# Peptides against a protein of PDB entry 2XVC, part 54

Target 1, 50 residues: chain A of PDB entry 2XVC
Amino acid sequence: ITERELLDYIVNNGGFLDIEHFSKVYGVEKQEVVKLLEALKNKGLIAVES

## One batch from the design tools (peptide; made by RFdiffusion4, then SolubleMPNN)

Design b2_p27_1_s3
Fold by OpenDDE base, seed 1:
Structure b2_p27_1_s3 (fold): chain B 50 residues (1-50), chain A 27 residues (1-27)
Amino acid sequence: as target 1 above (50 residues)
Amino acid sequence: MKLIEPSEESRKKAAAGEGLAISVFLP
């Protein structure tokens, strides 16, 4: 999964992400999802409110 | 830049510990 694909998923999912669910459903390792989120955050493309 | 904030439903789910509520800043 690319950073843009994850962004689009988050937007289309109402700004919600369950990392465990996402990992299981889409076959992406949890650490990979976290790495993508960290990259997006560092680029100023997301802000995790929770 | 376009700010897309999480829905109230998303915030509630996140508050319940079900996941993360995330704001997106699209270029």
Scores: peptide ipSAE 0.795, ipTM 0.944, DockQ to the pose 0.902
Fold by OpenDDE base, seed 4:
Structure b2_p27_1_s3 (fold): chain B 50 residues (1-50), chain A 27 residues (1-27)
Amino acid sequence: as target 1 above (50 residues)
Amino acid sequence: MKLIEPSEESRKKAAAGEGLAISVFLP
């Protein structure tokens, strides 16, 4: 999964991400999801509220 | 830049520990 795909998913999902659920549905390792989130955060593209 | 904030429902779910509420800043 690309950073843009994850961004689009988050937006389309109302700004919500369940990492466990996402991992199961899309077959992406939880560690990879976290890595993508960190990259997006470092680029100033997201802010995690919780 | 466009800010897209999480929905109130998303915030509630996140507050309940069901996941993450995330704001997105799109170029």
Scores: peptide ipSAE 0.794, ipTM 0.944, DockQ to the pose 0.912
Fold by OpenDDE base, seed 3:
Structure b2_p27_1_s3 (fold): chain B 50 residues (1-50), chain A 27 residues (1-27)
Amino acid sequence: as target 1 above (50 residues)
Amino acid sequence: MKLIEPSEESRKKAAAGEGLAISVFLP
């Protein structure tokens, strides 16, 4: 999965991400999802509210 | 820059510990 694909997913999912669910459904390791989120945050593309 | 905020439903789910509510900043 790419950063852009994850961004698009978040937007299309109403700004919501369940990492556990996402990992299971899309077969992406949780660590990889977290890594992508951290990259997106560092680029100023996302902010986690809660 | 376009700010896309999470929906109220997303915020409620996040508050319930079901996941993350995320704002997206698109160029």
Scores: peptide ipSAE 0.794, ipTM 0.944, DockQ to the pose 0.905
Fold by OpenDDE base, seed 2:
Structure b2_p27_1_s3 (fold): chain B 50 residues (1-50), chain A 27 residues (1-27)
Amino acid sequence: as target 1 above (50 residues)
Amino acid sequence: MKLIEPSEESRKKAAAGEGLAISVFLP
């Protein structure tokens, strides 16, 4: 999964991400999801509110 | 830049510990 694909997913999912659920449904390792989120955050493309 | 905020539903889920509410900043 690419950073843009994850961004699009988050937007299309109403700004919500359940990492455990996402990992199970899409077959992406949880650590990979976290890595992508950290990259997106560092680029100023996302902010985790809660 | 376009700010896309999480929905109220998403915020409620996140507050309940079900996941993350995330704002997206698109160029």
Scores: peptide ipSAE 0.794, ipTM 0.944, DockQ to the pose 0.911

Design b2_p27_1_s4
Fold by OpenDDE base, seed 3:
Structure b2_p27_1_s4 (fold): chain B 50 residues (1-50), chain A 27 residues (1-27)
Amino acid sequence: as target 1 above (50 residues)
Amino acid sequence: MKLIEPSEESREKAKAGKGLAISVYLE
């Protein structure tokens, strides 16, 4: 999965992400999802409220 | 820059510990 794909998913999912669920459904390692989120955050593309 | 905030439903799910509520900043 790419950063853009994850970003689009978040937008289309109402700004919600369940890492555990996402990992299971899409077969992406949880640590990979976290790394993508870190990248998006560092680029100023996302901000986690919780 | 366009800010897309999480929906109230998303915020509530996050508050319940079900996941993350995320704001997105688009060009």
Scores: peptide ipSAE 0.788, ipTM 0.940, DockQ to the pose 0.918
Fold by OpenDDE base, seed 1:
Structure b2_p27_1_s4 (fold): chain B 50 residues (1-50), chain A 27 residues (1-27)
Amino acid sequence: as target 1 above (50 residues)
Amino acid sequence: MKLIEPSEESREKAKAGKGLAISVYLE
């Protein structure tokens, strides 16, 4: 999965992400999802509200 | 730049500890 794909997923999912659920459904390691989120945050593309 | 905020439903789920509510900034 790419940063853009994750970004699009978040938008299409109403701005919600359950990392555990996502990992199970899409077969992506949880650490990889976290890595992508960190990259997106560092680029100023996302902000986690909670 | 366009700000896309989480839906209220998403915020509620996140508040309940079910996941993350995330704002997205797109140019």
Scores: peptide ipSAE 0.788, ipTM 0.940, DockQ to the pose 0.918
Fold by OpenDDE base, seed 2:
Structure b2_p27_1_s4 (fold): chain B 50 residues (1-50), chain A 27 residues (1-27)
Amino acid sequence: as target 1 above (50 residues)
Amino acid sequence: MKLIEPSEESREKAKAGKGLAISVYLE
């Protein structure tokens, strides 16, 4: 999955991400999801409110 | 630059420990 695809998913999901659920549904390892999130954050594309 | 904020429902789910509420910044 690309960074843009993850961004679009988050937006389309009301700004919510359940990493466990996402991993199961899309077959992406949890550590890969975290890696993508960190990259997006470093690029200034996301901010985690939690 | 457009800020897309999480819904209130998303924020509540995140507070309940079900996941992450995330703001997205798009050009």
Scores: peptide ipSAE 0.788, ipTM 0.940, DockQ to the pose 0.911
Fold by OpenDDE base, seed 4:
Structure b2_p27_1_s4 (fold): chain B 50 residues (1-50), chain A 27 residues (1-27)
Amino acid sequence: as target 1 above (50 residues)
Amino acid sequence: MKLIEPSEESREKAKAGKGLAISVYLE
């Protein structure tokens, strides 16, 4: 999965991400999801509110 | 720059510990 694909998913999912659920459904390792989120955050593309 | 904020439902889910509420900044 690419950063853009994850961004689009988050937007289309109302700004919500359940990492455990996402990992299971899309077959992406949880640590990979976290890595992508960190990259997006560092680029100023996202901010986690919770 | 456009800010897309999480829905209130998303915020509540996150508050309940079900996941993350995430704001997206698109240029």
Scores: peptide ipSAE 0.788, ipTM 0.940, DockQ to the pose 0.912

Design b2_p27_2_s1 (from b2_p27_2 with H4Y E7K H8N H12K R20K N27R)
Fold by OpenDDE base, seed 2:
Structure b2_p27_2_s1 (fold): chain B 50 residues (1-50), chain A 27 residues (1-27)
Amino acid sequence: as target 1 above (50 residues)
Amino acid sequence: FEEYLLKNPKLKIKLTEKGKEYLEESR
């Protein structure tokens, strides 16, 4: 999964993300999801509010 | 930050203005 694909998922999911759920549903390692989120945050594209 | 992400099951993520611009430009 790419940063763009994850970003699209988040937007289409109303801005909500459950890493464990996402990992199980899409077969992506939790560590990979975390890595992508950190990249998006570091690029200033997202903010985690809760 | 990683620990926070993994401990909170329901993360609320907002797109910044830069993020919104990114999506618009990349489509």
Scores: peptide ipSAE 0.701, ipTM 0.914, DockQ to the pose 0.855
Fold by OpenDDE base, seed 5:
Structure b2_p27_2_s1 (fold): chain B 50 residues (1-50), chain A 27 residues (1-27)
Amino acid sequence: as target 1 above (50 residues)
Amino acid sequence: FEEYLLKNPKLKIKLTEKGKEYLEESR
């Protein structure tokens, strides 16, 4: 999964992301999801609210 | 940030204006 694909998922999911759920459903390691989120944050594309 | 995400796996994420622009430009 790419940064763009994860971003698209987040948007399509109303901004909500359950890392555990996502990992299980899409077969992506939790660490990989975290890495992508860090990239998105570092680029200033997202902010984590809660 | 990584530690926070792992401790709080259920997240509400906001798309910034920069993020919105990024998505629009990529369409």
Scores: peptide ipSAE 0.702, ipTM 0.914, DockQ to the pose 0.891
Fold by OpenDDE base, seed 4:
Structure b2_p27_2_s1 (fold): chain B 50 residues (1-50), chain A 27 residues (1-27)
Amino acid sequence: as target 1 above (50 residues)
Amino acid sequence: FEEYLLKNPKLKIKLTEKGKEYLEESR
C-alpha cells in the first residue's frame, strides 16, 4: 500500500482509522501502516487528533 | 508515537491544508 492509497482510505472513511482492523482486512502489517502514517505526518499532510 | 497509534483502536485523522492541496495536485 502507498501513502496515497492510505490517505485516500482515511478520507473515504470519514477520517477514521483502526490499524488493527485495517491490517486484518487489507492484509497489511501494522508496522507498515504505522510507517505510512509517520511519513504522512512528517510531511505535514495529516494530524492525528485522537 | 508508534505505541500511541497501536494502543488507540480508533484514530481520528485530519487532513491539513497542505494535505488537501496534495490530494488536489496529485489527481
Scores: peptide ipSAE 0.702, ipTM 0.914, DockQ to the pose 0.869
Fold by OpenDDE base, seed 3:
Structure b2_p27_2_s1 (fold): chain B 50 residues (1-50), chain A 27 residues (1-27)
Amino acid sequence: as target 1 above (50 residues)
Amino acid sequence: FEEYLLKNPKLKIKLTEKGKEYLEESR
């Protein structure tokens, strides 16, 4: 999964993300999801609120 | 930050203005 694909998912999911759920459904390691989120945040593209 | 992400069952994420511009540019 790419940063863009994860970003698209978040937008299409109303801004919500359950890492555990996402990992199980899409077969992506939790570590990879975290890595992508950190990249998006570091690029200034997202803000995590809760 | 990783620990925070994994601790929360349901994260709420917002796009910044830069994020919105990024999505528009890639269309």
Scores: peptide ipSAE 0.700, ipTM 0.913, DockQ to the pose 0.853

Design b2_p27_2_s2 (from b2_p27_2, 9 letters changed)
Fold by OpenDDE base, seed 2:
Structure b2_p27_2_s2 (fold): chain B 50 residues (1-50), chain A 27 residues (1-27)
Amino acid sequence: as target 1 above (50 residues)
Amino acid sequence: TAEYYLKNPKLKIKLTEKGKEYLEESR
């Protein structure tokens, strides 16, 4: 999965991301999801609200 | 932190204006 693909998912999911759920459904390691999320945040493309 | 997200995996995320611009530019 790419940063763009994760971003698309987040947007299409109303901004909600359940890392545990995502990992299970899409077969992506939780560590990888977090890595991509942090990249998006560090680039200033997203802000984590809660 | 990564540890925080793994312990609290349900996140609400805001798309910033920069993020919106990024998506527009890539379309």
Scores: peptide ipSAE 0.719, ipTM 0.914, DockQ to the pose 0.911
Fold by OpenDDE base, seed 5:
Structure b2_p27_2_s2 (fold): chain B 50 residues (1-50), chain A 27 residues (1-27)
Amino acid sequence: as target 1 above (50 residues)
Amino acid sequence: TAEYYLKNPKLKIKLTEKGKEYLEESR
């Protein structure tokens, strides 16, 4: 999965992301999901408000 | 941090204006 694909998912899911759920459903390692999130955040494309 | 996200996996994420521009430019 790419940064863009994760971003698309987040947008299409109303901004909600459950890393545990996403990992199980899409077969992506939790570490990878977090890595992509950090990249998106560092690029200033998203703000995480958990 | 990565550790925080793993401990608190349910996140609410906002798309910034920069993020909106990014999505628009790629369409």
Scores: peptide ipSAE 0.720, ipTM 0.915, DockQ to the pose 0.927
Fold by OpenDDE base, seed 4:
Structure b2_p27_2_s2 (fold): chain B 50 residues (1-50), chain A 27 residues (1-27)
Amino acid sequence: as target 1 above (50 residues)
Amino acid sequence: TAEYYLKNPKLKIKLTEKGKEYLEESR
């Protein structure tokens, strides 16, 4: 999965992301999801609210 | 932090203006 793909998912999912659920559904390691999320945040593309 | 997100996996994320611009630019 790419940063763009994760971003698209987040947007299409109303901003909600359940890392554990996502990991199970898409077969992506939780730590990989977090890495991509951190990249998006560090690029200033997203802000994590909760 | 990564550790925090793994312990609290349900997140609410906001798309910033920069993020919106990024999506528009890439379309």
Scores: peptide ipSAE 0.719, ipTM 0.914, DockQ to the pose 0.909
Fold by OpenDDE base, seed 3:
Structure b2_p27_2_s2 (fold): chain B 50 residues (1-50), chain A 27 residues (1-27)
Amino acid sequence: as target 1 above (50 residues)
Amino acid sequence: TAEYYLKNPKLKIKLTEKGKEYLEESR
């Protein structure tokens, strides 16, 4: 999965992301999801409210 | 941090203005 694909998912999901759920459904390792999130965050594209 | 996200996996994420511009430019 790419950064753009994850971003699209987040937007389409109303900004909600359950890392554990996403990992199970899409077969992506939790650490990979977090890595992509951090990349998006570092680029200033998202803000994590948690 | 990665550790925090793994312990608290349910996140609410805001798309910034920069993020919105990014999506528009990528069309």
Scores: peptide ipSAE 0.719, ipTM 0.914, DockQ to the pose 0.909

Design b2_p27_2_s4 (from b2_p27_2, 8 letters changed)
Fold by OpenDDE base, seed 4:
Structure b2_p27_2_s4 (fold): chain B 50 residues (1-50), chain A 27 residues (1-27)
Amino acid sequence: as target 1 above (50 residues)
Amino acid sequence: FAEELLKNPKLKIKLTEKGKEYLKESR
């Protein structure tokens, strides 16, 4: 999965992301999802809340 | 950051203005 694909998912899902759920459904390692989020955050494209 | 997200995996993510512009540029 690419950064853009994850960003598109987030937008299409109203900003909600469950890393555990996403990992199970899409077969992406949780660590990879986090890595992509870090990249998006570091580029200043997103803010993460929990 | 990574460890914290793994512990609390349910997130609410907001696009920044830069993020919104990024989407526009990519489309």
Scores: peptide ipSAE 0.705, ipTM 0.912, DockQ to the pose 0.950
Fold by OpenDDE base, seed 5:
Structure b2_p27_2_s4 (fold): chain B 50 residues (1-50), chain A 27 residues (1-27)
Amino acid sequence: as target 1 above (50 residues)
Amino acid sequence: FAEELLKNPKLKIKLTEKGKEYLKESR
């Protein structure tokens, strides 16, 4: 999965992301999801709330 | 950052203005 694909998912899901759920459904390692989120955050494209 | 997200995996993510512009530009 690419940064853009994750960003598209986030938008299409109303901004909600459950890393555990996403990992199970899409077969992406949780660490990979976090890595992508970190990249998006570091590029100033997203803000994360939890 | 990574450790916190793994502990609290349910996130609400907002696009910044830069993020919104990025999506427009890359379409």
Scores: peptide ipSAE 0.706, ipTM 0.913, DockQ to the pose 0.949
Fold by OpenDDE base, seed 2:
Structure b2_p27_2_s4 (fold): chain B 50 residues (1-50), chain A 27 residues (1-27)
Amino acid sequence: as target 1 above (50 residues)
Amino acid sequence: FAEELLKNPKLKIKLTEKGKEYLKESR
């Protein structure tokens, strides 16, 4: 999965992301999802809340 | 950051203005 694909998913899902669920459904390791989120955050494209 | 996300995986993510511009430009 690419940063853009994850970003599109987030937008299409109303901003909600469950890393555990996403990992199971899309077969992407949780570590990879976090890596992509960190990249998006560091680029100033997203703000993560929890 | 990574450890906290793995501990509390349900997130609410906001798209910044820069993010919005990025999507607009890349489409």
Scores: peptide ipSAE 0.704, ipTM 0.912, DockQ to the pose 0.932
Fold by OpenDDE base, seed 3:
Structure b2_p27_2_s4 (fold): chain B 50 residues (1-50), chain A 27 residues (1-27)
Amino acid sequence: as target 1 above (50 residues)
Amino acid sequence: FAEELLKNPKLKIKLTEKGKEYLKESR
């Protein structure tokens, strides 16, 4: 999965992301999802709340 | 950041203005 694909998913899902759910459903490791989120955040494209 | 997300994996993510512009120009 690419940064753009994850960003598209987030937008299409109303900003909601459950890392555990996403990992199980889409077969992407949790660490990979976190890595992509860090990249998006570091580029200033997203802000994360939890 | 990584450890925090793994502990609390349910996130609400906001797209910044820069993010919105990125989506426009990358399509």
Scores: peptide ipSAE 0.707, ipTM 0.913, DockQ to the pose 0.946

Design b2_p27_3_s1 (from b2_p27_3, 15 letters changed)
Fold by OpenDDE base, seed 2:
Structure b2_p27_3_s1 (fold): chain B 50 residues (1-50), chain A 27 residues (1-27)
Amino acid sequence: as target 1 above (50 residues)
Amino acid sequence: MLKIEPDPSLLSEEERKEYERKKEEVE
């Protein structure tokens, strides 16, 4: 999965992301999801609120 | 579950509308 694909998912889900659920559904390691989120955050594309 | 705010200035008009619609739907 790419950063853009994850961003699209976040946008299409109203900003809500369940990492455990996402990992199981899309077959992506939780660590990889976190890595992508950090990249998006560092690029100023997202802000994690809670 | 995480709540994430995308930078609205980097989204297209359609993407922004989709985000807001789904935000209300999920909440």
Scores: peptide ipSAE 0.599, ipTM 0.888, DockQ to the pose 0.837
Fold by OpenDDE base, seed 4:
Parts: C-alpha cells; sequence; structure tokens
Structure b2_p27_3_s1 (fold): chain B 50 residues (1-50), chain A 27 residues (1-27)
C-alpha cells in the first residue's frame, strides 16, 4: 500500500481509521500503517486529532 | 479508532466532497 492509497481510504472513511480493522481487511501490518501515517503527517497532508 | 483530518487544500473537489459526506455519516 502507498501513502496515496492510505490517504484515499482515510478520505473515503470520513477521516476515521481503525488500524486493527484496516490491518486485517487489507493484509497490511499495523506497523506499516503507522509508518505511512507518520509520513503523511510529516508532509503536512494530515493531522491526527484523536 | 483514530480521527484524522486531511488538508483540504491538498484534495481535489471530489475528494473534499467525499470526505465531508462520509464525515457526516460517521459523526
Amino acid sequence: as target 1 above (50 residues)
Amino acid sequence: MLKIEPDPSLLSEEERKEYERKKEEVE
């Protein structure tokens, strides 16, 4: 999965992300999801609110 | 569950509309 694909998912889910659920559904390791989120955050593309 | 706010200025018009629509459905 790419940063863009994860961003698209977040957008299409109203900004909500359940990492555990996402990991199971898409077969992506939780640590990889976190890595992608950190990248998006560092680029200023997203803000993690809660 | 995480709440993530995408930067609207970096999204297409369609993406912004989709985000707002889905946000309304979830909240």
Scores: peptide ipSAE 0.599, ipTM 0.887, DockQ to the pose 0.816; fails the geometry check
Fold by OpenDDE base, seed 5:
Structure b2_p27_3_s1 (fold): chain B 50 residues (1-50), chain A 27 residues (1-27)
Amino acid sequence: as target 1 above (50 residues)
Amino acid sequence: MLKIEPDPSLLSEEERKEYERKKEEVE
């Protein structure tokens, strides 16, 4: 999964992301999801609110 | 579960509308 694909998922889910659930459903390691989120955050493309 | 706010400048108008619709639906 790419940064853009994860961003698209976040948008299509109203900004909500359950990392454990996403990992199970899409077969992506949790650490990979976190890595992608960190990349998006570092680029200023997303903000984690809660 | 995390709540994430995307930069609106990255979204098309259609994507922004979808985001807001889904946000309201989940809240």
Scores: peptide ipSAE 0.598, ipTM 0.887, DockQ to the pose 0.836
Fold by OpenDDE base, seed 3:
Structure b2_p27_3_s1 (fold): chain B 50 residues (1-50), chain A 27 residues (1-27)
Amino acid sequence: as target 1 above (50 residues)
Amino acid sequence: MLKIEPDPSLLSEEERKEYERKKEEVE
């Protein structure tokens, strides 16, 4: 999964992301999801609110 | 579960509308 694909998922889910659920459904390691989120955040593309 | 806010200025008009629509549906 790419940063853009993850961003699209977040947009299409109203900003909500369950990392555990996402990992199981899409077969992506949790640490990889976190890595992508960190990249998106560092680029100013997202803000993690809670 | 995380709540994430995408930067609206980086989304197309249609993407922003989709985000707001989905946000309203799940909140």
Scores: peptide ipSAE 0.597, ipTM 0.886, DockQ to the pose 0.841

Design b2_p27_3_s2 (from b2_p27_3, 14 letters changed)
Fold by OpenDDE base, seed 4:
Structure b2_p27_3_s2 (fold): chain B 50 residues (1-50), chain A 27 residues (1-27)
Amino acid sequence: as target 1 above (50 residues)
Amino acid sequence: MLRIEPDPSLLSEEEREEYERRREEVE
């Protein structure tokens, strides 16, 4: 999964992300999801609100 | 569950509308 693909998912899910659920459904390790989120955040593409 | 705010400037009008629609559905 790419950063853009994760971003698209977040957008298509109204900004909500259940990492545990996403990991199980899409077969992406939780650590990888967090890594991608941190990359997106560091690039200023997203902000984690809660 | 995390709440993530995408940079709105990155979204097309269609993407923004989809984001807002789904946000309302999930909340």
Scores: peptide ipSAE 0.599, ipTM 0.882, DockQ to the pose 0.839
Fold by OpenDDE base, seed 3:
Structure b2_p27_3_s2 (fold): chain B 50 residues (1-50), chain A 27 residues (1-27)
Amino acid sequence: as target 1 above (50 residues)
Amino acid sequence: MLRIEPDPSLLSEEEREEYERRREEVE
């Protein structure tokens, strides 16, 4: 999965992300999801609120 | 579950509308 695909998922899910659920559905390891989130965050595309 | 705020200035109108609709639905 790409950063853009993850961003699209977040947008289409109203900004909510269940990492455990996402990992299972997309077959992506949790640490990879976190890595993608950090990349998006560092680019200023998202803010992780809680 | 994480709450993530996309930069709204980077979203198209369609993306913003979808984001807002789904945000209200999930809450």
Scores: peptide ipSAE 0.600, ipTM 0.883, DockQ to the pose 0.825
Fold by OpenDDE base, seed 2:
Structure b2_p27_3_s2 (fold): chain B 50 residues (1-50), chain A 27 residues (1-27)
Amino acid sequence: as target 1 above (50 residues)
Amino acid sequence: MLRIEPDPSLLSEEEREEYERRREEVE
């Protein structure tokens, strides 16, 4: 999965992300999801609020 | 569950509207 694909998912999900659920549905390791989120955050594309 | 705020200035109008619709739906 790419950063853009994850961003699109976040947008289409109203900004809500269940990492456990996402990992199971898309077959992506939780560590990889966190890595992608950190990349998006560092690029100023998202802010993690809670 | 994480709450994430995308930068709206980086989204198309359609993407922004989708985000807002889904946010309201989930809340």
Scores: peptide ipSAE 0.600, ipTM 0.882, DockQ to the pose 0.830
Fold by OpenDDE base, seed 1:
Structure b2_p27_3_s2 (fold): chain B 50 residues (1-50), chain A 27 residues (1-27)
Amino acid sequence: as target 1 above (50 residues)
Amino acid sequence: MLRIEPDPSLLSEEEREEYERRREEVE
């Protein structure tokens, strides 16, 4: 999965992300999801609110 | 569950509208 694909998922899910759920459904390691989120955040594309 | 705010200025009009619609559905 790419940063753009994760961003698209977040957008299409109204900004909500359950990492555990996402990992199980899409077969992506939790640590990889976190890595992608950090990249998106560092690029100013997202802000984690809660 | 994480609440993530995408930067709306970096989204297309279509992406912004999708985000806004789905935000209310999930909440």
Scores: peptide ipSAE 0.599, ipTM 0.883, DockQ to the pose 0.818

Design b2_p27_3_s3 (from b2_p27_3, 18 letters changed)
Fold by OpenDDE base, seed 2:
Structure b2_p27_3_s3 (fold): chain B 50 residues (1-50), chain A 27 residues (1-27)
Amino acid sequence: as target 1 above (50 residues)
Amino acid sequence: MLKIEPDESLLSEEELKEYKERKKKVE
C-alpha cells in the first residue's frame, strides 16, 4: 500500500481509521500502517486528532 | 480507532465532498 492509497482510504472513511481492522482487512502490518501515517503527518497532509 | 483530519486545502472538490459526507455517517 502507498501513502496515497492510505490517504484515500482515510478520506473515504470520514477521517476514521481502525488500525487493527485495516491491518486484518488489507493484509498490511500494523507497523507499516503507522509508518505511512507518520509520513503523511510529516508532509502536512494529515493531522492525528485522537 | 484514530480520528484523522486531512488537509482540506489539498483535496479536490470531489474528495472533500466524500470526506464530509462520510464523516457525518461515521460519527
Scores: peptide ipSAE 0.632, ipTM 0.894, DockQ to the pose 0.838
Fold by OpenDDE base, seed 4:
Structure b2_p27_3_s3 (fold): chain B 50 residues (1-50), chain A 27 residues (1-27)
Amino acid sequence: as target 1 above (50 residues)
Amino acid sequence: MLKIEPDESLLSEEELKEYKERKKKVE
């Protein structure tokens, strides 16, 4: 999965992300999802609110 | 579950529309 693909998912899900669910559905380790989120945040593309 | 806010200024019109409509639906 790419950063763009994760961003698209977030956008198309109204900003909500269940990491556990996403991991199961897409076969991506939770640690990888967190890495991608941190990259997106560091690039100013997202903010994690809650 | 996390609530994530994309930078709206970086989204296309269509992406922003999708984001806002889906946000209403899932909240």
Scores: peptide ipSAE 0.633, ipTM 0.895, DockQ to the pose 0.835
Fold by OpenDDE base, seed 5:
Structure b2_p27_3_s3 (fold): chain B 50 residues (1-50), chain A 27 residues (1-27)
Amino acid sequence: as target 1 above (50 residues)
Amino acid sequence: MLKIEPDESLLSEEELKEYKERKKKVE
């Protein structure tokens, strides 16, 4: 999965992301999802509110 | 579950519309 693909999912899900659920459904390791989120955050492309 | 705000300047007009509509629906 790419950063853009994850961003698209977040946008299409109204900004909500359940990492455990996402990992199970899409077959992506949780640590990979976190890595992508950190990259997006560091680039200023997303903000994590809670 | 995480609540994430995308940088709206990165979204097309249609993507932003979709985001806002979905956000309103799921909040």
Scores: peptide ipSAE 0.633, ipTM 0.894, DockQ to the pose 0.857
Fold by OpenDDE base, seed 1:
Structure b2_p27_3_s3 (fold): chain B 50 residues (1-50), chain A 27 residues (1-27)
Amino acid sequence: as target 1 above (50 residues)
Amino acid sequence: MLKIEPDESLLSEEELKEYKERKKKVE
């Protein structure tokens, strides 16, 4: 999965992301999802609110 | 469950529309 694909998912899901659920459904390691989120955050594309 | 806010200024009109509509539905 790419950063863009994850961003698109977030946008299309109203900003909500369940990492455990996403990992299971899309077959992506949880740590990979976290790394992608950190990359998106560092690029100023997202802000993690809660 | 994480709540993430995308930078709206970086989204296309279509992406912003999708985000707002889904945000309204999910919340």
Scores: peptide ipSAE 0.633, ipTM 0.895, DockQ to the pose 0.827

